# Designs tried in a protein design run: peptides against a protein of PDB entry 7Q4I. Part 92

Target 1, 281 residues: chain A of PDB entry 7Q4I
Amino acid sequence: HENSTIAERLYSEVRVLCWIMTNPSNHQKKARHVKRTWGKRCNKLIFMSSAKDDELDAVALPVGEGRNNLWGKTKEAYKYIYEHHINDADWFLKADDDTYTIVENMRYMLYPYSPETPVYFGCKFKPYVKQGYMSGGAGYVLSREAVRRFVVEALPNPKLCKSDNSGAEDVEIGKCLQNVNVLAGDSRDSNGRGRFFPFVPEHHLIPSHTDKKFWYWQYIFYKTDEGLDCCSDNAISFHYVSPNQMYVLDYLIYHLRPYGIINTPDALPNKLAVGELMPEI

## One batch from the design tools (peptide; made by RFdiffusion4, then SolubleMPNN)

Design b2_p16_7_s1 (from b2_p16_7, 9 letters changed)
Fold by OpenDDE base, seed 5:
Parts: C-alpha cells; structure tokens; sequence
Structure b2_p16_7_s1 (fold): chain B 281 residues (1-281), chain A 16 residues (1-16)
C-alpha cells in the first residue's frame, strides 16, 4: 500500500521533459535501461542521438558522434525541444545515459519556482563561468524561459554563444546561459546538502574516498562534506550509474521498505513570483 | 561530462 497523492500532484503541476544524451552504440547498452527505470517517471522522455530509433524514442540530430561534438548535440537537442516540445513541459532536464534521477525529488525542488523564471539547476561548479555552471554528468534542468532564452537569444549570436561544436558542453551552455541572464540556481536543500551529484552515491557517502586535492573539491561551487551529510535525503541525481545499478536503485528507492517506518513528507513551500529565487542557505 | 572526464583522466595521470 502506497499513498502517492502528493507525488501525483507534483507530476501534474511540475511537468518535466527529460532528454537523454546518447549515441547509436549505446541505444541498447545504456539508453534502454534509462527508459525502463527512472525515465518512465518523466512527463516526457526523449533520447537525443545521431540515429533514429523508434523503439527507444530516439531522435537523429544533425550532428556527428564523438566527444568533440557533445556541445553541438546539446545545441541541436535544445533547438529540437524548442521547436517541437516547449509547451509539453515546464522544466527541461538534460541527463546522460548513465545518469540516474529521482524525478519526484526534482519536482519537489522545482515546485516553488515559476517556469517563466530564467533559471537552471544542477551540480554547480565555480571555474570558467562567473556565476558558475552545472556539471554535465550530474544532469541539469532548465526552466521553459531558460530554454527560450538559450535557443532564441543566445544560440543565434556568436558573441553570446559559441558557434562551433567544440568544447566542454556543460561549460559552453553555462557561458551562453549567463550571457542571456539565466540564473545559476542553488539546488541545495534547507540543510545545505547537495541534490545533484557527478558521481555514484558510494563516492560521496564514504568519507576520505578521495584526497582533498581531488579536482572535485576545487570545482564545487558550494562547500560540501563527505559522509552521510554529503547528500540530501531528497537527492536528485547520480552519475556513472551502470545499467544494472539503475535497476538496483529503482528497487531500493521505490520498492524496498523497512517495515514499520513511515515517512511524513514536509509541507510544500510557498510558490515564488516570476524572477524570484529561494533565499540562499 | 567531457570536462569531468578530462579532469578525472588528468588526475589519474598525476597519481601515477
């Protein structure tokens, strides 16, 4: 027996289109497992590729394959979304085909925000972009207004957005979004714990898994700790999740229950006005 | 992420 009344409400009020970065060689190996697990909890799920796959619901974007084309694929993906799907959702999540996402937790984070607010969320990194940028692997979510500004205002202007397809896609979109005044939001919970993670849970939860010289500690925008306090109880995403681990996570999060323990959800916050952000923690 | 992978590879190389 489950009571999903609040989750069903948020599914209707906080509509999320998830687009998955993939390639033809990963359609069967990785992408189909996203579709069979967490991707089914998106309001709309699209796989962005270089080849069409009707079984997967993959779109063939006019781009080449390889790491040097990831930025090109990201630009074409958002152009495709804007042209065909801009009204199908309120929020637009980019994830990799090895990212796992708890979509209900993302809806909870997004609930107070207007989709007409130019904002995006993810795991914020501090280098290269003044306001920060969101990690590509952890996944990042744009408001409808952020997508509009990116596609209509940024992409057509080489002074605002890189015209070639080279470079780190997450840094490049971060630069473009900053140049059109899309705000890099704070995705932390009320306790200051992160929600989007560029690694598997084990790497964040286990203290001293990495030394303090590890690049991640220099890149992270907000101060964070290791151990159980690393991560929100309402965490949203993890990266480098294998296909098998996706099914394990689905079981652990949605099926496995400790008998006699019932969690009461916190009350929903008040909705913000257009352009308003939650106070910094 | 292309950047994350590049940085990770560089870090691994430095540890060797």
Amino acid sequence: as target 1 above (281 residues)
Amino acid sequence: SELEKAVEEAEEFRKL
Scores: peptide ipSAE 0.032, ipTM 0.714, DockQ to the pose 0.145
Fold by OpenDDE base, seed 1:
Structure b2_p16_7_s1 (fold): chain B 281 residues (1-281), chain A 16 residues (1-16)
Amino acid sequence: as target 1 above (281 residues)
Amino acid sequence: SELEKAVEEAEEFRKL
């Protein structure tokens, strides 16, 4: 028998709105598979697109299609969330339509934090932004206060936030958030292991899969290892996950069990005050 | 993002 009591508690206490960046050509190919797998574990799931799709729950944002409009979509997505959904959740996850997320692990990471703390989490990169920024592909999660500051304080001010729709989406939001004192949190677990990953599990788990000259090793904010020690036991996200792999991961994580092995969850940490962060590891 | 494009290009390069 499965005991989900703690997961159910966290589902109610750590409410997550997941918005998925997609486009009309990916509604059936990718986004539908997010909805049928990990997206069903969000408290609210919205697909941000350029076309409405009532079956998918896709929103038509006032943005053009194309790779150069990702920053535009992110700005409009958070405006839409702030206008319609800011009270529907405590935390607001951006993910791509090929990102897989273990939402329970994200709730566990977020549990001690106040949603009124101006903070966001993800896979932190060090270039371009002094405090770092979060990888777009790995997905990143903003507190309610971070969303408020982004939409109300940053976006209306061209000195704080880029007004055009060009640029690297993740870098640009990172700049905007820094400029309104939203903190780039540390998403690592108590062992210093990462939780948000910009690649598939295979690329992180297999030692020497990448050359040491690979840009990723220059971009990561925190030191990370390859192999089994690469990833938290409570990992949150992986990127470049195909639609088929989403179902495989869903089966492996939520259905497949080694008989006779019972995992006892760690005790929940104490809740932090507003503005307080967990100590960096 | 430009970074994601670079990642995609790098991953495509690794799949080759």
Scores: peptide ipSAE 0.032, ipTM 0.726, DockQ to the pose 0.152
Fold by OpenDDE base, seed 4:
Structure b2_p16_7_s1 (fold): chain B 281 residues (1-281), chain A 16 residues (1-16)
Amino acid sequence: as target 1 above (281 residues)
Amino acid sequence: SELEKAVEEAEEFRKL
């Protein structure tokens, strides 16, 4: 028997709506596997597509398909969320249909923050946006206030937010959010280890003799290393996770247990005031 | 996005 009392508490107190970026060709290939694995642990799960799928709970957004429309889809997704679901959650996660997320770890990170604080979290990158922006593939989570500011204040103003649907989705939302004073939070744990990852666990955990010239090392906002010190014990997300690997991760994280090892959860931190962030590490 | 493409290309390179 597993004691889930704290996880159940956080499920109620830190409500997360997860929206999944997908397309009609991936409904069966990828998106349904998100729904059958980590997506079931969201308080609400919505698939944002160009075609409706009632079995998947997919929404047909008024956007075209293709890589050049991802920014358009992101804008319409958050408009849809604001119109229909802004009160259904406290936090709003964007993930791809090949992102795996440990939602309990995300709730733990978010617990001290007010959803009325204009903040968002993810894997922070440093280029293009002064405060940084969050990697699209690793997934990023907006507070309710951040969604409000994005949809109500940023999107209607072409000076604050790009009206064209072209561009890098994660960079463009990062610019818009900065322009309405939504803060790019620090998602690292108390040891300075990352929680949102733009690659599969293997690529982060195994020191590869990757050339230090690899773009990722130039893009990361916070210094990180490869190996076991790369990743928080409370890691939240990984990207480029195949459908099969989602089931493997689900088994390893939620079912497989080393007999006789008991992990005692850390105490919850104190709640922050509205507008307050955790101290920088 | 150009960034996503760069990430995909980089991952493909890491898999080699």
Scores: peptide ipSAE 0.030, ipTM 0.719, DockQ to the pose 0.149
Fold by OpenDDE base, seed 3:
Structure b2_p16_7_s1 (fold): chain B 281 residues (1-281), chain A 16 residues (1-16)
Amino acid sequence: as target 1 above (281 residues)
Amino acid sequence: SELEKAVEEAEEFRKL
C-alpha cells in the first residue's frame, strides 16, 4: 500500500506533455518501451516520427529521416504541439526514445514556476549559446510561454531561428530560445546537485578514470563532480537507457522497496510570480 | 562553419 496523494495533486496541477523523438525503425525497438514504462506517467504522450503508428500514437511529421533532420523534427514537433496541444499541458518535455524520465520529480521541480514564465530546463551546457543550452539527450522541458515564443516569434524569423534543418537540434533550439528571451533555467536541487543527466546512472554515479579531456567536463554549465554527490535524490532523467533498462528502472523506482524505510516528502515550495526564477545557488 | 563541424563532431561522439 502506497500513499500517492501528493503525486496525484502534482499530476493535476503540473500538467506535462511528453513528446518523444523517434523514427519508424525504432517504433517497435525503443519507442513502445517508453510507452510501457515512464511515458505512461505523462499527462499526454506523443511520439514524433516520419510515419504514423496508431498503436504507438505516433505522428508523421513532414520531415525526412536521418541525423541531419533532428532539428527539422524538433521544429515541426513544437509546431504540431502548438497547433493541437498547447492547452493540454502546462509544460512540454522533449525526450529521446532512449531517455528515461521520473515525471514526478520533474513536476516537483516545476511546481513553483508559472507556465507563463518564458523558461526551460534540462542539463545545461555552456558552449555556443551565451546563456547556455539544454542537452538534447537528457531531455528538456519548455513552459507553455516558451513554446509560444519559440513557435510564434522565433521560427518565422530567419534572423532569430535557423531555417535550415541541419545542425545540432539542442544547440539550435537553444539559440532560438535565447533570441526570444526564453531563460535557460537552473535545474539543480537545493544542494546544487543535477537532475537531468545525458548518460546512464552508472556513468554518473561511478567515478571513472575517464580522461579529464572528456568533452562533457568542458560542456557542463555548472561545475559537478562524479560520485554520490553527482545526482539529486530527486533526479529527473537519464540518457542512453536501453529498452531492458527502462523496465529495470521502473521496477527499482516504483516497485522495489527496502522494508521498514519510509520516505517523507519535503514540503512544497512557495509559488513564484510570472517571470520570477528561483535564486541561483 | 568551424562551429558547425565542432557541433557535429560532438553530436557524433555523444551518440557513440
Scores: peptide ipSAE 0.025, ipTM 0.670, DockQ to the pose 0.087; fails the geometry check

Design b2_p16_7_s2 (from b2_p16_7, 8 letters changed)
Fold by OpenDDE base, seed 2:
Structure b2_p16_7_s2 (fold): chain B 281 residues (1-281), chain A 16 residues (1-16)
Amino acid sequence: as target 1 above (281 residues)
Amino acid sequence: SELEKKIEEEAEYLEK
């Protein structure tokens, strides 16, 4: 039998609201599969769309559809969260409708941090933003204080945050967050391995003959290796995960067990003070 | 953006 006592504790102590970026055409094709798999492990799950869907729990944001409106949708999503849900969670995850997330691993990473610390986590990229920004596709998680600063301090000020709805969503939020002193955290584990991934597991695990010129290697903030050492044993997210692959991952992660192997979880780290980050690796 | 285009191209590759 499985002992989930620590996971249950973290579910209570590290509350996560997950909002999923989607659109009406993807409600049935993609978003519902998030709801049926990893999304059920969030403390709160909301689908941010341009149309309401009561079956999905989708919210109609006042934004148009298309890639050029993703930034607008992100702004409206966090405004909606701040207005209606800021006290429903401690941490606020953005994910796409083809992102798969191991929420327990995210709670483990977040456990030492105060939600009143202005910090956010994800797959950190180095271009465009001095402190870096988090990949949109890999998903990124804001502390409650980060959401407050984003919505209350950044969004109302065109000098701090882009007023237009155009632009790369992840870059634009990264700029806004930097401008209000929200820190781009380090998501790596104690071995320096990443936890948030902008591609499917296969792409990270299998050394591809991808030329060293592949954009990802130029964009990553922290040096990472390919192959088995690419990814933390406590990896949090993968992107471009098909609906079918979500069910496969759910089975592999939560159901399939090698008989006779018992995983003892590491001890929880000490909690950090407000404003304190884990030491750099 | 260039980033979005690169990600899109990668996605298309992965879908094949």
Scores: peptide ipSAE 0.124, ipTM 0.795, DockQ to the pose 0.146
Fold by OpenDDE base, seed 3:
Structure b2_p16_7_s2 (fold): chain B 281 residues (1-281), chain A 16 residues (1-16)
Amino acid sequence: as target 1 above (281 residues)
Amino acid sequence: SELEKKIEEEAEYLEK
C-alpha cells in the first residue's frame, strides 16, 4: 500500500506533455520501452518520428532521416505541438528514446512556476549561448509561453532562428530561445545539486578518473562535484539508459522499498508570479 | 571538436 495523494494533485496541476525523439528503426527497439516505463506517467506522450506508428502513437514529421536532421525534427515537433497540443499541457518535455525521466520530480520542480513565464529547464551548458543552453540528451522542458515564443516569434525569423536543419539540436534551440527572451532556468535543488543528467546514474554517482579535459566538465554551466553530492534526491532525468535499464530503474524507483523506511515529502513552495524565477544559488 | 564528437555519438545512437 502507498499514499500518492500529493503526486496525484501535481499530476492534475502541473500537466506535462512529453515528446520523444525517435526514428522508425527505433520504434520497437527503444521507443516502446519508454512507453512501457516512465512515459506512462506523462499527461500526454507523443513519439516524434519520420514514420507513423499507431501502436506506438508515433507522428510522422516532414523531415528526413540522418545525423543532420535532429534540429529539423525538433523544429517540426514543436510546430506540431503548438498546432495540435498547446492547450493539452502546461509544460512540454523533449526527451530522447534513451532518456529516463522521473516525471513526479519534474512536476515538483515546476510547481512554483507559471506556464505563462517564458522559461525552460534542463542540464544547463555554458558554451555558444550567452545565458547557456540545455543538454539535448538530458532532456529539457519548455513552459507553454516558451513554446509559443519559439514557434510564433523565433522560427519564422531567420535572424532569430536557424532556417536550415543542420547543427547541434540543443545549441540551436538554445540560441532561438535566447533571441526571444525565453530564460534558461536553474534546475538545481536547494542544496545546489543537479536534477537533469546527460549520462547514466553510474557515471554521475561513481567518481571516475575522468580526465578534467572531458568535455562535460568544460560544458557544465554550474560547477558540480562527482559522488553522492552530484545528484538531487529529487533527480529528474538520466541519458544513455538502455531499454533493459529503463525497466530496472522503474522497479528500483517505484517498486523496490527498504522495509520500515517511510519518506515524508517536503511542503510545496509558494507559487511565483508570472515572469518571476526562483533565486539562483 | 568535442562538440562534433558529441553530435556524432548522438547521431550514431539514434541510427541504431
Scores: peptide ipSAE 0.077, ipTM 0.767, DockQ to the pose 0.109
Fold by OpenDDE base, seed 1:
Structure b2_p16_7_s2 (fold): chain B 281 residues (1-281), chain A 16 residues (1-16)
Amino acid sequence: as target 1 above (281 residues)
Amino acid sequence: SELEKKIEEEAEYLEK
């Protein structure tokens, strides 16, 4: 008796390609569980690896493994997407193999934006990049135009984009995107609550989980609080989600229902013109 | 980066 008409509409109108950062050792341990849970709700799901896996739909990128190659893998992933999949979606999400994403909530956030607007969204951090950059672990989503600018304009120019494969992946892409005038969007909801989260729900929802000296509080671009007001009712992502917790979250979000409570979705906002952003709160 | 190290430390903590 579920009515998914709006979600189905958004699935068609806000097409999302999700690419998952993974490695061969995690294909079975982590990536498979993404595919079996939230990844199935992407319009296209690709696992970016160093080895091909036809069961997983993993692509072997020409990169080495290791944390010092994450930036290299991100560059090659977006090059691959641009070459093979740029027209398969409107929006292009990077997530880790331990990121959980509520894709419907992401589509809702993205709905008013044109894919031709040079913009990307995620959990915005303030250091290193003037406009901010998006947390790698929380996942970040680029518009089609942002991908084009990144691959065609930024990557070929060492002055705009780091040629080496080392460095903080999320910072480096943030620098590159800024240098080609891709805007770091505001992913917060109308109440100013965040949607992309670099930790598990527990760490955001439970007050005083971390000391205020914890780096996260210095890195967040927008002021946020812990507790129930930490997170949007339409939250998009959480990081450090174990494979088992992905199934738990999938059950809680998509299957478990409190009987007699009917959720009526808010009306969709008006679509924005190309280049137009929602006002920041 | 310092950020990467912090994220790595957090990841290692959460994987335990």
Scores: peptide ipSAE 0.139, ipTM 0.801, DockQ to the pose 0.148
Fold by OpenDDE base, seed 5:
Structure b2_p16_7_s2 (fold): chain B 281 residues (1-281), chain A 16 residues (1-16)
Amino acid sequence: as target 1 above (281 residues)
Amino acid sequence: SELEKKIEEEAEYLEK
């Protein structure tokens, strides 16, 4: 009784490789639950770890574990993708093993863009990087051209990209991408509402959950409201989602329906030329 | 980094 014709079209036309940041201790605790929920909706799903796991489809990257190695792991992950998978997708999503993603909504956002456009999307933060950078926890998606520029042009040059493996991985990749003219895109919907979120839905939806001094309000690149206007009806990601909450979200989003209510999707926008972005809101 | 510390503090808050 479900019509998924448009979603199936976008699955074919907007191919997404999802790579999940994880570690061996989280393979069973977290990563496998990504694989059993939203990760199934990626065109390709890979778990980036320090140990191989054939059941999970985890890759052992030549990096150590710990927070001080996240930047190193991100660099090696994209090197691995470029070497083995650059033609398997059009877009390349980084997510954590506690990030939940509505992949169909991401395909909808990405549809007008060319994968040959050097652009990436996510929850944009304003500090440290002039054009902004995308929050690591909310997940961020690079075009194929952005991955190429990152791996081929940025990583080999210590002047463009940090050679050490230390530092905030999302800030460091943001610096590298800026240095090779990869654009930090605007992921907001036509109403100016965000799509990538660094916290759980409850923390964004409930007004006054945090005070105005909370770091998030100082870091967010675009002004955002609280309440129902905080979040797009086509939201893409949330962070700090527990394994159990992933299954709950899967049920709520893909199974639970209010009887007698039919949602008709908006028409797809026109495709953009290579190098073209959507107009600013 | 300042960002990492803030994220860590928030993560600790969310786990409570």
Scores: peptide ipSAE 0.122, ipTM 0.799, DockQ to the pose 0.148

Design b2_p16_7_s3 (from b2_p16_7, 8 letters changed)
Fold by OpenDDE base, seed 2:
Structure b2_p16_7_s3 (fold): chain B 281 residues (1-281), chain A 16 residues (1-16)
Amino acid sequence: as target 1 above (281 residues)
Amino acid sequence: EELEKRIQEEVEYLEK
């Protein structure tokens, strides 16, 4: 009783490679559950680790483990993608092994954009980078051209991109991308609601879960509301999602239905030219 | 808590 024709079309037209940031200790505990839930809806799914795992399809990157190596792992991950997979997808999503992603909603957001447009999307933060940068935890997606510019133009130049492996991963990639004129896109829906979230749904949906001094409210690039209006009906990602909650979300989003309510999808927008962005809301 | 810790660590790192 389900019609997925539009989703199937977007699966073919908006190809997404998802790479998952993980480590050997989390292969079984976390990453496996990504593979068994939302990761199945990526066109290609790769786990970026320090150890190979053939069951998981994990790649051993030449980096150490620990928070101080996250930037190094991101650089090596995108180098690996560029070398082996740049033509396997149009868009390249970074997510953590505790990020949950509704890939269909991401394809919907990305549909009008050319993958040859140097752009990336996510939860935009305002500090440290003039155009903003995307939250690492919420996940962020680069166009094919953005990946090319990052790997070919930014990474080889220490003046454009940090050569060492230290630093905040999301800030550092944000600096590099800005330096090669990759645009920090606006992920908000037509109502101005966000799509990428650095916390679990509960933390965004429940008003006053955090005080106004909480860093998130100071970091968010666009003004956002609390409560039900916090989040797009076509939200893309949530962070700090436990393995068990990934299965719960899969059930709620893809199986549970309120009887008698039929959702009619909005018409797809017109495709944009190369270099063109959607108008700001 | 984990994200707060992360952001705090990031801020401290970037302020150095």
Scores: peptide ipSAE 0.167, ipTM 0.783, DockQ to the pose 0.299; fails the geometry check
Fold by OpenDDE base, seed 1:
Structure b2_p16_7_s3 (fold): chain B 281 residues (1-281), chain A 16 residues (1-16)
Amino acid sequence: as target 1 above (281 residues)
Amino acid sequence: EELEKRIQEEVEYLEK
């Protein structure tokens, strides 16, 4: 009894490969719940791990486990994607196994952009990288051209991209991408509200969860408020979402409906030329 | 150093 025509169109026209950062200990605990919830709405879903799991569709990357190997996993994940899957999608999302993503909202954001534009989106942070970088936990999405530049131009050059596997994953990829002129896009909606979030909805929606000295407020590239104005009506991602919360969110977003309320989607924007970005708000 | 602070504060945040 719902009309999904626009969502179906975007599913076809804005193809998204989602790769999930995980590890063997989390295959059953976390990753499978991604697969059973929001991950099923990706055009392609791959779990990047250190061990193969055919039931999960997990790939064994040649990296060790632990926080110090996250950058290594990201490099190997994108190398794997470029080698095997670069034509399977237009956009390539990195998410953690505790990130929840509303893929339809991401497609809506991405629709006007060419996948041949060297751009990536996420929750933009300002430190360390001049143009900013995207929060690892909130997830970030690269255009096909961004992936190409990252893998072909950045990774092979130690001057452009860190060769060792240490460092903050999100900062390091941000440095690499900047060095090959991949643009850090603005993921905010037309009202200036964010779409990618590094915490659970509750922590963004409820004011005074943290003090103003909390790192997040110093790291955000764009000013944001707490409360209902924190988040776009078309929000894309939240982090630190438990497996149980994923099912709750799936129900609330895709199944629960207030009877008699019909939301008419906004018209799709005009497509941009290659290299063009939406103006910053 | 600042990044380490971020990590530490994020851990503390999760423990709330």
Scores: peptide ipSAE 0.296, ipTM 0.861, DockQ to the pose 0.096
Fold by OpenDDE base, seed 5:
Structure b2_p16_7_s3 (fold): chain B 281 residues (1-281), chain A 16 residues (1-16)
Amino acid sequence: as target 1 above (281 residues)
Amino acid sequence: EELEKRIQEEVEYLEK
């Protein structure tokens, strides 16, 4: 009853490895629910932890647990990916174990880009990094070339990338990537609406949840409003999604249908050359 | 300092 021909094409042509930031205490509580919902739509799914779990497909990274080690875990995760999985995908998504992702929408956004272009996408923030950096919670996706530059060029050089494991994970990777000329892309749709979100859908869709002094409004790189115009019809991610909400979102997005309404997808854009970005809106 | 502020405000936001 469903035509998924274009989605199947993009699954093959825009291969995504998803790595999930987790810890041993969250393997059963959170991570397994990612695996049972949106994570099954990744071409490859890996959970990055401090303990191995063969049922989950969790990897034990040589890092300690706690908020002060998130940057260390990110460095080791990408080192592991580069060593074992760099050719298994074209794009490499970082997400938390409470991030929900519509992978088909991410493939649609990424389709025109070459994986050999040094670029990454997410919810762009403006402080600390000149070109901006991507929110850790909303999730961010690196091209294969971006991963190569991060692991091979940035990480081994303390002048380019912080050697300590402390600091804000998303800021530190943003600094490292900028220092090796990985571009912070624009993930907005053709209407200027965002695709990666650091909060749940309700908090973006409903106006006046926070005042304009709230940090988010000061951190966003691109000006955006709340309400229905906040979010792309092809939104990619939301953060702080509970395990139960992941199953609800899976049902609403992939199963629930209004009878008699047929969605016809837009034509795919032309592919870009290596190093080329989409025009700014 | 600004990062600490972000974390604190985000925690407060989630508690609302």
Scores: peptide ipSAE 0.326, ipTM 0.873, DockQ to the pose 0.095
Fold by OpenDDE base, seed 3:
Structure b2_p16_7_s3 (fold): chain B 281 residues (1-281), chain A 16 residues (1-16)
Amino acid sequence: as target 1 above (281 residues)
Amino acid sequence: EELEKRIQEEVEYLEK
């Protein structure tokens, strides 16, 4: 027996559209496994590709494939969402086809915020963008107002948003969002622990996996530790998760239980006014 | 150049 009453409430009150960045070669290899695992917990799930796939629910965007087209795909994905789905959700998550997301934990983080607040969340990086930007691989979530500003105000203006499709996808959207006053939020929990992660759980939990000269330690906006203190008990995402590991994570998080241990959820925080953010930790 | 370094180091990281 399981009590999911609070999770069901948040599913209704904090509606999330998840769009997955993929390509035709990964529809069967990766994307379908997202659909069969964590993607089923989104209020709406869309796969953004260059080819239509009715079995997957993939959309054919007018873009080419390859790393140099990721920024182009992101622009077209959000244009598509704004045109067809802007009222279907309150929050709009970008994830890769090898990102795993605990959607309930994301709803918990987002609960106090108004979707009319121009804000987005993820794993914040410090280079190139003054306020920071969110890691593409860890996934990032925009409020409805952030999507509106991005599509309506930023994209049509070459002075605010890069017109060509080249560049780092996460950096370029970060620049565009800053230019239209969308705030780069703090996704850390009350203990200062991160929730969005650009690597697999093992690589964050095990100390000394990488040298301190590794780019990640130079890019992180907030100082973070290795080991168990690296990650919130309510972590939201991990990247570079293989299809097989998605099923393992689904089993470990939603099925496997230590007998006799019952988790009591914390009370929900008070809702914030439009434009208000949680205090810095 | 910094972006290229990020990409290259990330690829190398994944190959471990």
Scores: peptide ipSAE 0.313, ipTM 0.868, DockQ to the pose 0.096

